# Peptides against a protein of PDB entry 6UG1: the designs that were tried, part 64

Target 1, 304 residues: chain A of PDB entry 6UG1
Amino acid sequence: SNEERKRRKYFHMLYLVCLMVHGFIRNEWINSKRLSRKLSNLVPEKVFELLHPQKDEELPLRSTRKLLDGLKKCMELWQKHWKITKKYDNVGLYMRTWKEIEMSANNKRKFKTLKRSDFLRAVSKGHGDPDISVQGFVAMLRACNVNARLIMSCQPPDFTNMKIDTSLNGNNAYKDMVKYPIFWCEVWDKFSKKWITVDPVNLKTIEQVRLHSKLAPKGVACCERNMLRYVIAYDRKYGCRDVTRRYAQWMNSKVRKRRITKDDFGEKWFRKVITALHHRKRTKIDDYEDQYFFQRDESEGIPD
Target 2, 301 residues: chain A of PDB entry 6UG1 as posed
Amino acid sequence: SNEERKRRKYFHMLYLVCLMVHGFIRNEWINSKRLSRKLSNLVPEKVFELLHPQKDEELPLRSTRKLLDGLKKCMELWQKHWKITKKYDNEGLYMRTWKEIEMSANNKRKFKTLKRSDFLRAVSKGHGDPDISVQGFVAMLRACNVNARLIMSCQPPDFTNMKIDTSLNAYKDMVKYPIFWCEVWDKFSKKWITVDPVNLKTIEQVRLHSKLAPKGVACCERNMLRYVIAYDRKYGCRDVTRRYAQWMNSKVRKRRITKDDFGEKWFRKVITALHHRKRTKIDDYEDQYFFRRDESEGIPD

## One batch from the design tools (peptide; made by RFdiffusion4, then SolubleMPNN)

Design b2_p14_2_s3 (from b2_p14_2, 6 letters changed)
Fold by OpenDDE base, seed 2:
Structure b2_p14_2_s3 (fold): chain B 304 residues (1-304), chain A 14 residues (1-14)
Amino acid sequence: as target 1 above (304 residues)
Amino acid sequence: SKIEEFLLEYFNSL
């Protein structure tokens, strides 16, 4: 019905805000000074120097290569630190079906809240789910004075899906679900004036995204619980930015149709949410990023 | 609504 369409749209909006607030809170927790002091000790001086290369005036690419090598070594150090990767208790922050939401609304389940103290302990011990591990990795890079962002792919229920969802099938569904991450890292490259994408936990990859990302879900089964629609970046200064354009090949033709921002009301609403979560002034880094997004929009074109 | 309660509980659990 038209009413059910409206209900799903509003529920999607509410769910999206709560996911974005969760990302904001986790971004605050990883700024813990106590955690920072512990995690900085994981990075030896030689790796710290690679993270902070001098500018090569002859070939700036040499400086970027040093940074990339430093980030690779940080991923290796992080793997040594991380002792236990827990499975998600259910679907974690992956997308729920409408049926799962309806069933969950009927069952008062006591969810166990991960308190800030428990999170900090989990990261310090190297025990937790993949999301906690990624968040801890961002904390380690920030402890090394790296301009690292926490990236969250927000997975609200698909308000464009008007079907009665069937239950997604058992054990294979978990493997397909976790094939691509929900959380990852971006690192600012001051030499190339670009964000470097780092997945330290899932795909264990570093990439300089031009047109395509390895982190963008591919295949029907993987996209059932992980649709790239809202990729939100949280920086160390409590900035909040929509970076979906980086990871979406087909932002205008495909991704926009599945976003609340498909219409003027949704665009204005989503801008208000971003503005409410954006607690810093604009910087030249934001200008370079917006220029890159503009070029990506021009290169995609307007869908005919 | 039961959905809002579920969301509040779920998001408080995150």
Scores: peptide ipSAE 0.028, ipTM 0.706, DockQ to the pose 0.743
Fold by OpenDDE base, seed 5:
Structure b2_p14_2_s3 (fold): chain B 304 residues (1-304), chain A 14 residues (1-14)
Amino acid sequence: as target 1 above (304 residues)
Amino acid sequence: SKIEEFLLEYFNSL
């Protein structure tokens, strides 16, 4: 019905705000001074120097290469620190079906909340789910004065799916779900004036995204619980930015149709949510990023 | 806020 379509749209909006607030709170937790002191000790001086290369005036690309090598070494150090990767309880922050949502509303389950103290202990010991591991990696880079931001791919239920039964019958559902990450890192390259994408846990990759990302989910089974729609960046100064354009090849033709921002009402609403979570002044880094997004929109064109 | 606590409880239980 039209009423059910409205209900699913509003539930999607509520769920999206909740996910974005969760990302904001986790971004605050990883700014812990106590955690920062512990994690800085994992990075030897030689790796710290690679993270902070001198500007090569002849060839700025040499400075970028040093930064990339430093980030690679940080990923290796993080793998040594991280002893136990736990499976998610059920689906974690991956996308739930409408049936799963309806069934969960009937279950008065006492939800076990991960407290800030438990999170900090988990990161410090190197044990937890992949999301805790990525968040801890961002904390380690921030402890080394790297301009690292936490990236979250928000997975609200698909309000464009009007099927009543949306049960997923696949035996490999968990393997396909976790094939691509929900959380990752971006690092500012002051030399190239670009964000570097870092997945330290899942794909264990560093990339400079031009047109395509390795982190963008591909294939029907992977997209059932991980649809790239709302990629939100949380920086060390409590900035909040929509960076979906970086990771979406087909923003205009495909991704926009699955977002609340497909209409003017949704665009204005979503901008208000971003603005409410954005607690810093604009910088030249934001100008370079917006210019890159503009060029990506022009190069994709308007879908026929 | 109570909303942040409720949302934290809800999402950390997911």
Scores: peptide ipSAE 0.030, ipTM 0.717, DockQ to the pose 0.207
Fold by OpenDDE base, seed 3:
Structure b2_p14_2_s3 (fold): chain B 304 residues (1-304), chain A 14 residues (1-14)
Amino acid sequence: as target 1 above (304 residues)
Amino acid sequence: SKIEEFLLEYFNSL
């Protein structure tokens, strides 16, 4: 019905706000001064120097290469620190079906909230799920004075899916679900004036995204619980930005149709949510990022 | 709705 369509849209909006607030809270927790002091000790001086290269005036690319090598070594150090990777409880922050939401509303399950103290202990010991591990990696880079963002791919239920039964069939559902991350890192490269994408835990990759990302889910089975729609960046100064354009190849033709921002009402609403979570002034970094997004929109063209 | 209550509880549990 039209009423059920409105209900699913409203529920998607509420779910999205709560996911975005969760990302904001985790971004605050990883700014812990106590955690920062512990994690800085994981990075030796030689790696710190690679993270902070001098500007090569002859070939700025040499400075970017040093930064990339420093980030690679930080990923290796992080793997040595991280002792236990826990599986997600159920589906974690991956996308739920409408049926799973309805069934869960009938079952008053006491969800165990991870307290700030428990999170800080988990990161410090290297014991937790992949999301906690990525968040801790961002904290380690911030402890080394690197301009690192926490990235969250928000997975609200698909309000465009009007099917009654969306039961996911198959024994490999968990493997397909976790094939691509929900959380990752971005690092500002001051030499190239671009964000570097870092997945330290899942794919263990560093990329300079131009047109395509390795972190973008591919294939039907992987996209069932991980749809690239709302990629939100949280910086060390409590900035909040929509960076979906970086990771979406087909933003205009495909991704926009599955976002709340497909209409003017949803665009204005979503902008209010971003503004409420954005606690810093605009910088030249934001100007370079917006210019890159503009060039990506022009290069994609108008959807047929 | 029961679904909105579930969300509020779920997100308060994050």
Scores: peptide ipSAE 0.029, ipTM 0.703, DockQ to the pose 0.774
Fold by OpenDDE base, seed 1:
Structure b2_p14_2_s3 (fold): chain B 304 residues (1-304), chain A 14 residues (1-14)
Amino acid sequence: as target 1 above (304 residues)
Amino acid sequence: SKIEEFLLEYFNSL
């Protein structure tokens, strides 16, 4: 019905706000001074120097190469620190079906919220799920004075899916779900004036995204619980930015149709949510990023 | 509401 379409749209909006607020809270927790002091001790001086190369005036690319090598070594150090990777309880922060939401609303389960103290202990010990591990990696880079963002791919239920029953009956459902991450890292390269994408846990990759990312879900089975729609960046100064354009090859033709921002009401609403979570002034880094997004929009074109 | 219960559930599962 038209009423059920409205209900799913509003439920998607509310769920999206909750996801985005969760990302904001986790970004605050990883700014813990106590955690920072512990995690800085994991990074040897030689690796710290690679993270902070001098500007090569002849060839700025040499400085970027040092930074990339430093980030690679940080990923290796992080793998040594992380002792226990827990599986997600149920589907974690991956996308739920409308049926799963309805069944959950009928089953009053007592959920245990992870407290800030428990999170900080988990990161410090190297014990937790992949999301906690990525968040801890961002904390380690921030402890080394690297301008690292926490990236979250928000997975609200698909309000464009009007099917009642989408039973995901696959034995491989968990494997396909976790094939691509929900959380990752971006690092600012001051030499190239670009964000570097870092997945320290899932794909264990570093990339300089041009047109497409390795982190963008591919294939029907992977996209059932991980749809690239809302990629939100949280920086060390409590900035909040929509960076979906970086990771979406087909933003205009495909991704926009699955976002709340497909209409003017949704665009204005989503801008208000971003503004409410953005607690810093604009910087030159935001100017370079917006210029990159503009160039990506022009290069994709408007779908006919 | 069912939405508030779901949100509480969701936030508690985080």
Scores: peptide ipSAE 0.027, ipTM 0.710, DockQ to the pose 0.529

Design b2_p14_2_s4 (from b2_p14_2, 6 letters changed)
Fold by OpenDDE base, seed 1:
Structure b2_p14_2_s4 (fold): chain B 304 residues (1-304), chain A 14 residues (1-14)
Amino acid sequence: as target 1 above (304 residues)
Amino acid sequence: SKIEEFLKEYFNSL
């Protein structure tokens, strides 16, 4: 019905705000001064120097290569620190079906919220799920004065899916779900004027995204619980930005159709949510990023 | 409402 379509749209909007607020809160927690002091001790001086190379005036690419090597060594150090990777309880922050949401609303389950103190202890010990691990990695880079963003791929239920029963019956459902991350890192390269993508936990990869990312879900089974629609960046100064354009190859032709921003009402609403979570002034880094997004929109073209 | 229960559940599962 039209009413059920409206209900699913509003539920998607509310769920998306909740996810985005969760990302904001986790980004605040990883700015903990106590955690920063502990995590800085994991990075030896030689690796710190690689993270902060001098500008090579002859070949700026040499400075970028040092930064990339420093980030690689930081991933290796992080793997040594992280002792226990827990599985997600149920589906974690991956996308739920409408049926799962309805069943959950009927089952008064007492969920145990992870407190800030428990999170900080988990990161400090190296014990937790992959999301806690990625968030801790961002905290370690920030502890080394690296301009690192926490990236969150927000997975609200698909309001464009009007099917009642989408039973995900597959034995491989968990493996396919966790094949691609929900959280990752971006690092600002001041030499190339670009964001470097870092997945320290799942794919264990560093990339300079041009047209597509390795982190973008591919294949039907992986996309059932991980649809690239809302990739939100949280910086150390409480900036909040939509960076979906970086990771979406087909933003205009495919991704936009699955976003609340497909219509003017949704665009204006989503802009208000971003603005409410963005607690810093604009910088030259935002100008370089917006220029890159503009060039990506022109290169994709307008879908026929 | 069912939405508020789901949100409480969702936020508590985070």
Scores: peptide ipSAE 0.027, ipTM 0.703, DockQ to the pose 0.506
Fold by OpenDDE base, seed 5:
Structure b2_p14_2_s4 (fold): chain B 304 residues (1-304), chain A 14 residues (1-14)
Amino acid sequence: as target 1 above (304 residues)
Amino acid sequence: SKIEEFLKEYFNSL
């Protein structure tokens, strides 16, 4: 019905705000001074120097290469620190079906909230799910004074799916779900004036995204619980930005149709949510990023 | 509403 369509749209909006607030809270937790002191000790001086290369005036690309090598070594150090990767409880922050939402509303399950103290302990010990691990990696880079931001791919239920039963039948549902990450890292390259994408846990990759990312879900089974729609960046200064354009090859033709921002009402609403979570002034880094997004929109064109 | 209960539970799980 039209009523059920409206209900699913509003539920999607509300769920999206919850996820975005969760990302904001986790971004605050990883700024813990106590955690920072512990994690800085994991990074040797030689690796710290690679993270902070001098500007090569002849070839700025040499400075970028040093930064990339430093980030690779940080990823290796993080793997040594992380002792136990736990499975997610159920589906974690991956996308739920409408049936799973309806069933959960009937089941008064006491969900165990992960307290800030438990999170900080988990990161410090290297014991937790992949999301906690990525968040801890961002904390380690921030402890080394790197301009690292936490990236979250928000997975609200698909309001464009009007099926009553959306049960996912499949023996490999968990394996397909976790094939691509929900959380990752971006690091500012001051030499190239670009964000570097770092997945330290899932794909264990570092990339400079041009047109497509390795982190973008591919294939039907992977996209059932991980649809790239709302990639939100949380920086060390409590900035909040929509960076979906970086990771979406087909923003205009495909991704926009699955976003609340497909209409003017949704665009204005989503901009208000971003603005409410954005607690810093604009910087020249934001100008370079917006210019890159503009060029990507022009290069994709308007879908036929 | 069922939505508000789900959200309270969801927020209490985060």
Scores: peptide ipSAE 0.027, ipTM 0.705, DockQ to the pose 0.662
Fold by OpenDDE base, seed 4:
Structure b2_p14_2_s4 (fold): chain B 304 residues (1-304), chain A 14 residues (1-14)
Amino acid sequence: as target 1 above (304 residues)
Amino acid sequence: SKIEEFLKEYFNSL
């Protein structure tokens, strides 16, 4: 019905806000001074120097290469720190079906809220799910004065799916769900004026995204619980930005159709949500990023 | 609402 379409759209909007607020809260927790002091001790001086290379005036690419090597070594150090990767409880922050949402609304499950103290302890011990691990990695980089962003791929239920039964056919194996991350890191390269993508936990990869990312879900089974639609960046200064354009190859042709921003009302609403979560002034980094997104939109063209 | 309870529970599980 038209009513069910409206209901699913509004539920998607509410769910998206709450996911984005969750990312904001986790980003605040990452900024813990107590955690920062502990995690800085994991990074040797030689690795810290690689994270902060001098500008090579002859070949700025040499400075970027040092930063990339420093980030690689930080990933290796993080693997040594992290002792226990827990499985997600149920589906974690991956996308739920409409049926799962309706069933969960009837089941008063005592969900154990992860308190800030428990999060800080988990990161500090190296014990937790993959999301806690990524968040802790961002905390370690921030402890080393690196301009690292927490990236969150928000997975609200698909409001464009109007099927009554949205049950997934078969046991979508936990392996297919977790094949691609929900959280990752970006690091600002001041030399190339670009964000470097870092997945320290799942794919264990560093990339300089040009046209596509390795972190973008591919294949039907993976996309059922992980649809790239809302990739939100949270920086160390409490900035909040939509960075979906970086990771979406087909933003205009495919991704936009699955976003609330497909219409003017949704665009204006989503802009209000971003603005409410954006607690810093604009910077030249935002200008370079917006220019990159503009060039990517022009290069994709208008969908046929 | 059932939605608010679900969201409270879901976000409390995070």
Scores: peptide ipSAE 0.028, ipTM 0.706, DockQ to the pose 0.593
Fold by OpenDDE base, seed 2:
Structure b2_p14_2_s4 (fold): chain B 304 residues (1-304), chain A 14 residues (1-14)
Amino acid sequence: as target 1 above (304 residues)
Amino acid sequence: SKIEEFLKEYFNSL
C-alpha cells in the first residue's frame, strides 16, 4: 500500500539516524586519551616515521609510498595485537529484512548494549567483533597523529523493497554477509591530496580509490545484507561527511535510487542529519574531497 | 500506529 511505503520510508530514516549516531558515538570512544596512550606503544618509531614521511619535492609519490608502507606495517602490527575476533551477534549492523524487523518488534529482546568501558577494554585486549577491531585500528592510527577517519557503511532496511521478505538461508548467509566490511578506515594523504582507504580486518587491503573500491559489495548474496548507500566518515575532530561517492561507481544511476536523498525532501532531511553530526569547521581537506566528488560525478554523468 | 504518528510528526518537524 501507499501507507506501507510511507511507513518503510520513515522507519528507514529513523534507523539511518540511529546508525549514524552509533558511528558518531564510536568515533568519540576511539578518541579516548587512555586508549591512545596504550595503542601508540604498539607502533615502533620506524613505523611512525613511515607514517610521517618528509615531503619529497622531486617525486611526491615517494612520500605516498612511504605512507602506504607505514599503513601496511600498521595492519600487520594490528593483526598481532588482535587476539580474538568474535562473530557478530546475529547480523550485527548489517542490513535486516523487513520481516526480521517485524519479528523483532514482537519480541521484546533486550539488546545487550556494549558500554564505553567494555569497548575500551575490548580494544585494549584485542578481543571483539570485526567492527570493534576496525574502530581500534583507527584509534591506533590517531594515537600516531595520523589523520584517520572511521568509515561506516550504514545499512538501514531497504525502503525501496516492497516485497514480502523471505527468510534468508542460514550458514552461507553469514559468510556472504561478512564478505565485505561495514566499518573501515580512511587516511589522509597530504602529498596526493586524497583519502587512502584501509580495511585492516576483513579484506586486509589498502587502496587509493579512483573509480571503484574493493570494499564495495559485489554479488546478489553479499548485497542482501550490505548495500552501499550511506558511507559516512567520522574524523578525529568530530567531522561527519557523506563519502558514498568515493565507493559508489554508479552513484547517480544506481545508488541514489536506493537512498532517502532520491527526492528533495530526503536530501534536505539527510543534510540536516549530517549537519547535526558535523561538529567542526570546513577545511582545505574537505575542499579537495568535494572537488574529487565533483569530478567523479561529472565522469559518471547524469543517468538518462 | 503511535510510532508512525510520532515519526511523521518528528520528521515533518525537522
Scores: peptide ipSAE 0.024, ipTM 0.648, DockQ to the pose 0.075

Design b2_p14_3_s1 (from b2_p14_3, 7 letters changed)
Fold by OpenDDE base, seed 1:
Structure b2_p14_3_s1 (fold): chain B 304 residues (1-304), chain A 14 residues (1-14)
Amino acid sequence: as target 1 above (304 residues)
Amino acid sequence: MDELLEEIDKFLAL
């Protein structure tokens, strides 16, 4: 019905806000001064120097290469620190089906919320799920004065899916779900004036995204619980930005149709959500990022 | 319908 379509749209909006607030809270927790002091001790001086290279006036690319080598060594140090990777409870923060949501509403199961103290302990011990591990890695880079963002791919239920039964059957459903991350890192490269993408846990990759990312889900099975729609960046100064354009090859033709921002009402509403979570003034870094997004929109063109 | 948007707007004002 038209009513069920409206209900799913509003439930998607509410769920998206809850996910974005969750990302904001986790971004605050990783700014903990107590955690920062512990995690800075994991990074040797030689690795710290690589994270903060001098500007090469002859070839700025040499400075970027040092930063990339420093980030690679930080990923290796993080793997040594992280002792236990727990599986997600059920689907974690991956996308739920409408049937799973309805069944969960009927089941008065008390979800155990992870407290700030438990999170800080988990990161300090190197024990937790992949999301806690990525968040801890961002905390370690911030402890080394690196301008690192926490990235979250928000997975609200698909309001464009009007099927009554959306049950996902399959023994490999968990493997396909976790093939691509929900959380990752971005690091500002002051030399190239670009964000570097870092997945320290899942794909264990560093990339400079041009047209497409390795972190963008590919294939039907992987996209069932991980649709690239809302990639939100949380910085060390409590900035909040939509960075979906970086990771979406086909933003205009494919991704926009699956977002609340497909219509003017949804665009205005989503802009209010971003504004409410954005607690800093604009910077030259935001200007370079917006220029990059503009160039990516022009290069994709208007979908036929 | 407007009530849920109003609740979301109230939640965003927190």
Scores: peptide ipSAE 0.022, ipTM 0.643, DockQ to the pose 0.059
Fold by OpenDDE base, seed 2:
Structure b2_p14_3_s1 (fold): chain B 304 residues (1-304), chain A 14 residues (1-14)
Amino acid sequence: as target 1 above (304 residues)
Amino acid sequence: MDELLEEIDKFLAL
């Protein structure tokens, strides 16, 4: 019905706000001064120097290579720190079906929220789920004065799915769900004027995204609980930015159709949500990023 | 509405 379409759109919007607020809160928690002091001690001076290379005036690419090597070594150090990777409880922050949501409404399950103190202890001990691990890795880079963003792929229920029964076929193994991350890191490369993508936990990869990312979900089974629609970047200064364009190869043709921003009302609403979570002034880094997104939109073209 | 917020709080509590 038209009513069910409105209900699913509204629920998607509300759920998206809550996910974005969750990302904001986790981004605040990883800015903990107590955590920063502990995590900076994990990074030797030689690795710190690689994270902060001098500008090579002859070949700026040499400076980028040093930064990439420093980030690789930080991933290795992080793996040594992280002792216990817990499985997600149920589906974690991966996408739920409409049936799973309806069934959850009927179940008065008391879920135990992770407190800030427990999060900080988990990161400090190296014990937690993959999301806590990624968030802790971003905290370690920030402790080393690296301009690192927390990236969150927000997975609200698919309001474009109008099926009554949205049950996933029981064969969606936990392995297919967790094949691609929900959280990752971006690091600003001041030499190339680009964000470097870092997945320290799941794919254990570093990439400079041009047209496509390795972190973008591929294949039907992986996309059922992880649809790339809302990739939100949280910086160390409480900036909040939509960076979906970086990771979406087909933003205009495919991704936009599955976003609330497909219509002018949704675009204006989503802009208000971003603005409410964006607690810093614009910078030249935002100008370079917006220019990159513009070039990516022009290069994709408008789908016929 | 409150049930939906409670569901979302329950979900974010995961």
Scores: peptide ipSAE 0.020, ipTM 0.654, DockQ to the pose 0.172
Fold by OpenDDE base, seed 5:
Structure b2_p14_3_s1 (fold): chain B 304 residues (1-304), chain A 14 residues (1-14)
Amino acid sequence: as target 1 above (304 residues)
Amino acid sequence: MDELLEEIDKFLAL
């Protein structure tokens, strides 16, 4: 019905705000001074120097290579620190079906909210789910004065799915759900004027995204609980930015149709949400990023 | 903020 379409749209909007606020709060928690002091001790001086290379005036690419090598070594150090990767409880922050939402509304389960103290302890011990691990990795890079962003792929329920029963066939194995991450890292390369993508936990990869990312979900089974729609970046200065354009090969033709921003009302609403979560002034880094997004929009063109 | 977190986690837990 038209009413059910409206209900699902509004519920998607509410759920999206909740996810974006969750990302904001986790971004605050990883700025903990106590955690920073502990995590900086994991990074030896030689690796710190690679994270902060001098500008090579002859070939700036040499400085980028040193930064990439420093990030690779940080991933290796992080793997040594992380002792226990827990499975997600149920689906974690992956996308739920409408049926799962309706069933959960009836079950007043006391969800144990992870407290800030428990999160900081989990990161410090190296014990937690993959999301806590990625968030801790971003905290370690920030402790080393690296301009690292926490990236969150927000997975609100699909308001474009109008099926009454949205039950997934029981064959959607946990393995297909977790094949691609929900959280990752970006690091600012001051030499190339680009964001470097880092997945320290899932794919264990470093990318300089041009047209597509390895972190973008592929295949039907993986996309059922992980749809690339809202990739939100949280920086160390409480900036909040939509960076979906970086990871979406087909933003205009495919991704936009699955976003609230497909219409002018949704675009204006979503801009208000981003603005409410964005607590810093604009910087030259934002200008370079917006120029990159513009070039990506021009290169994709208007879908025929 | 913690109450909002509890409400959000309660909502995300739905």
Scores: peptide ipSAE 0.021, ipTM 0.677, DockQ to the pose 0.777
Fold by OpenDDE base, seed 4:
Structure b2_p14_3_s1 (fold): chain B 304 residues (1-304), chain A 14 residues (1-14)
Amino acid sequence: as target 1 above (304 residues)
Amino acid sequence: MDELLEEIDKFLAL
């Protein structure tokens, strides 16, 4: 019905805001001074120097290569720190079906909300789910004065799915769900004027995304619970930005159709959400990023 | 943030 379409759209919007606020809160927690002091001790001076290379005036690419080597070594150090990767409870922050949402509304399961103290302890011990691990990695880079962003791929229920039964076939193994991450890191390369993508936990990869990312979900089974639609970046200065364009190959042709921003109302609403979570002034980094997104939109073209 | 929540609540009530 038209009513059920409205209900699913509005529930998607509410759920999206809750996810984006969750990302904001986690971004505040990883700015903990106590955590920063502990995590900085994991990074030797030689690795810190690689994270902060001098500008090579002859070949700026040499400075980028040092930064990439520093980030690789930080990823290796993080693997040594992290002792226990817990499985997600149920589906974690992966996408739920409409049926799962309806069933969960009836189950007053007191989700034990992870407290800030418990999060800081988990990161400090190296014990937690993959999301806590990624968030802790971002905290370690920030402790080394690296301009690292927490990235969250927000997975609200698909409001474009109007099927009555949205149950997934029980064969969608936990392995297919977690094949691609929900959280990752970006690091600002001041030499190339680009964001470097870092997945320290899942794919254990470092990328300079041009057109394609390895972090973008591929294949039907993986996309059922991880649909790339809202990739939100939270920086160390409490900036909030939509960075979906970086990771979406087909933003205009495919991704936009699955976003609330497919219409002018949804675009205006989503801009208000971003603005409410964006607690810093615009910077020249944002200008370089917006220019990159513009070039990516022009290069994709308007879908026929 | 509060204004946004109010706008969401108004929108969810429609």
Scores: peptide ipSAE 0.022, ipTM 0.645, DockQ to the pose 0.073

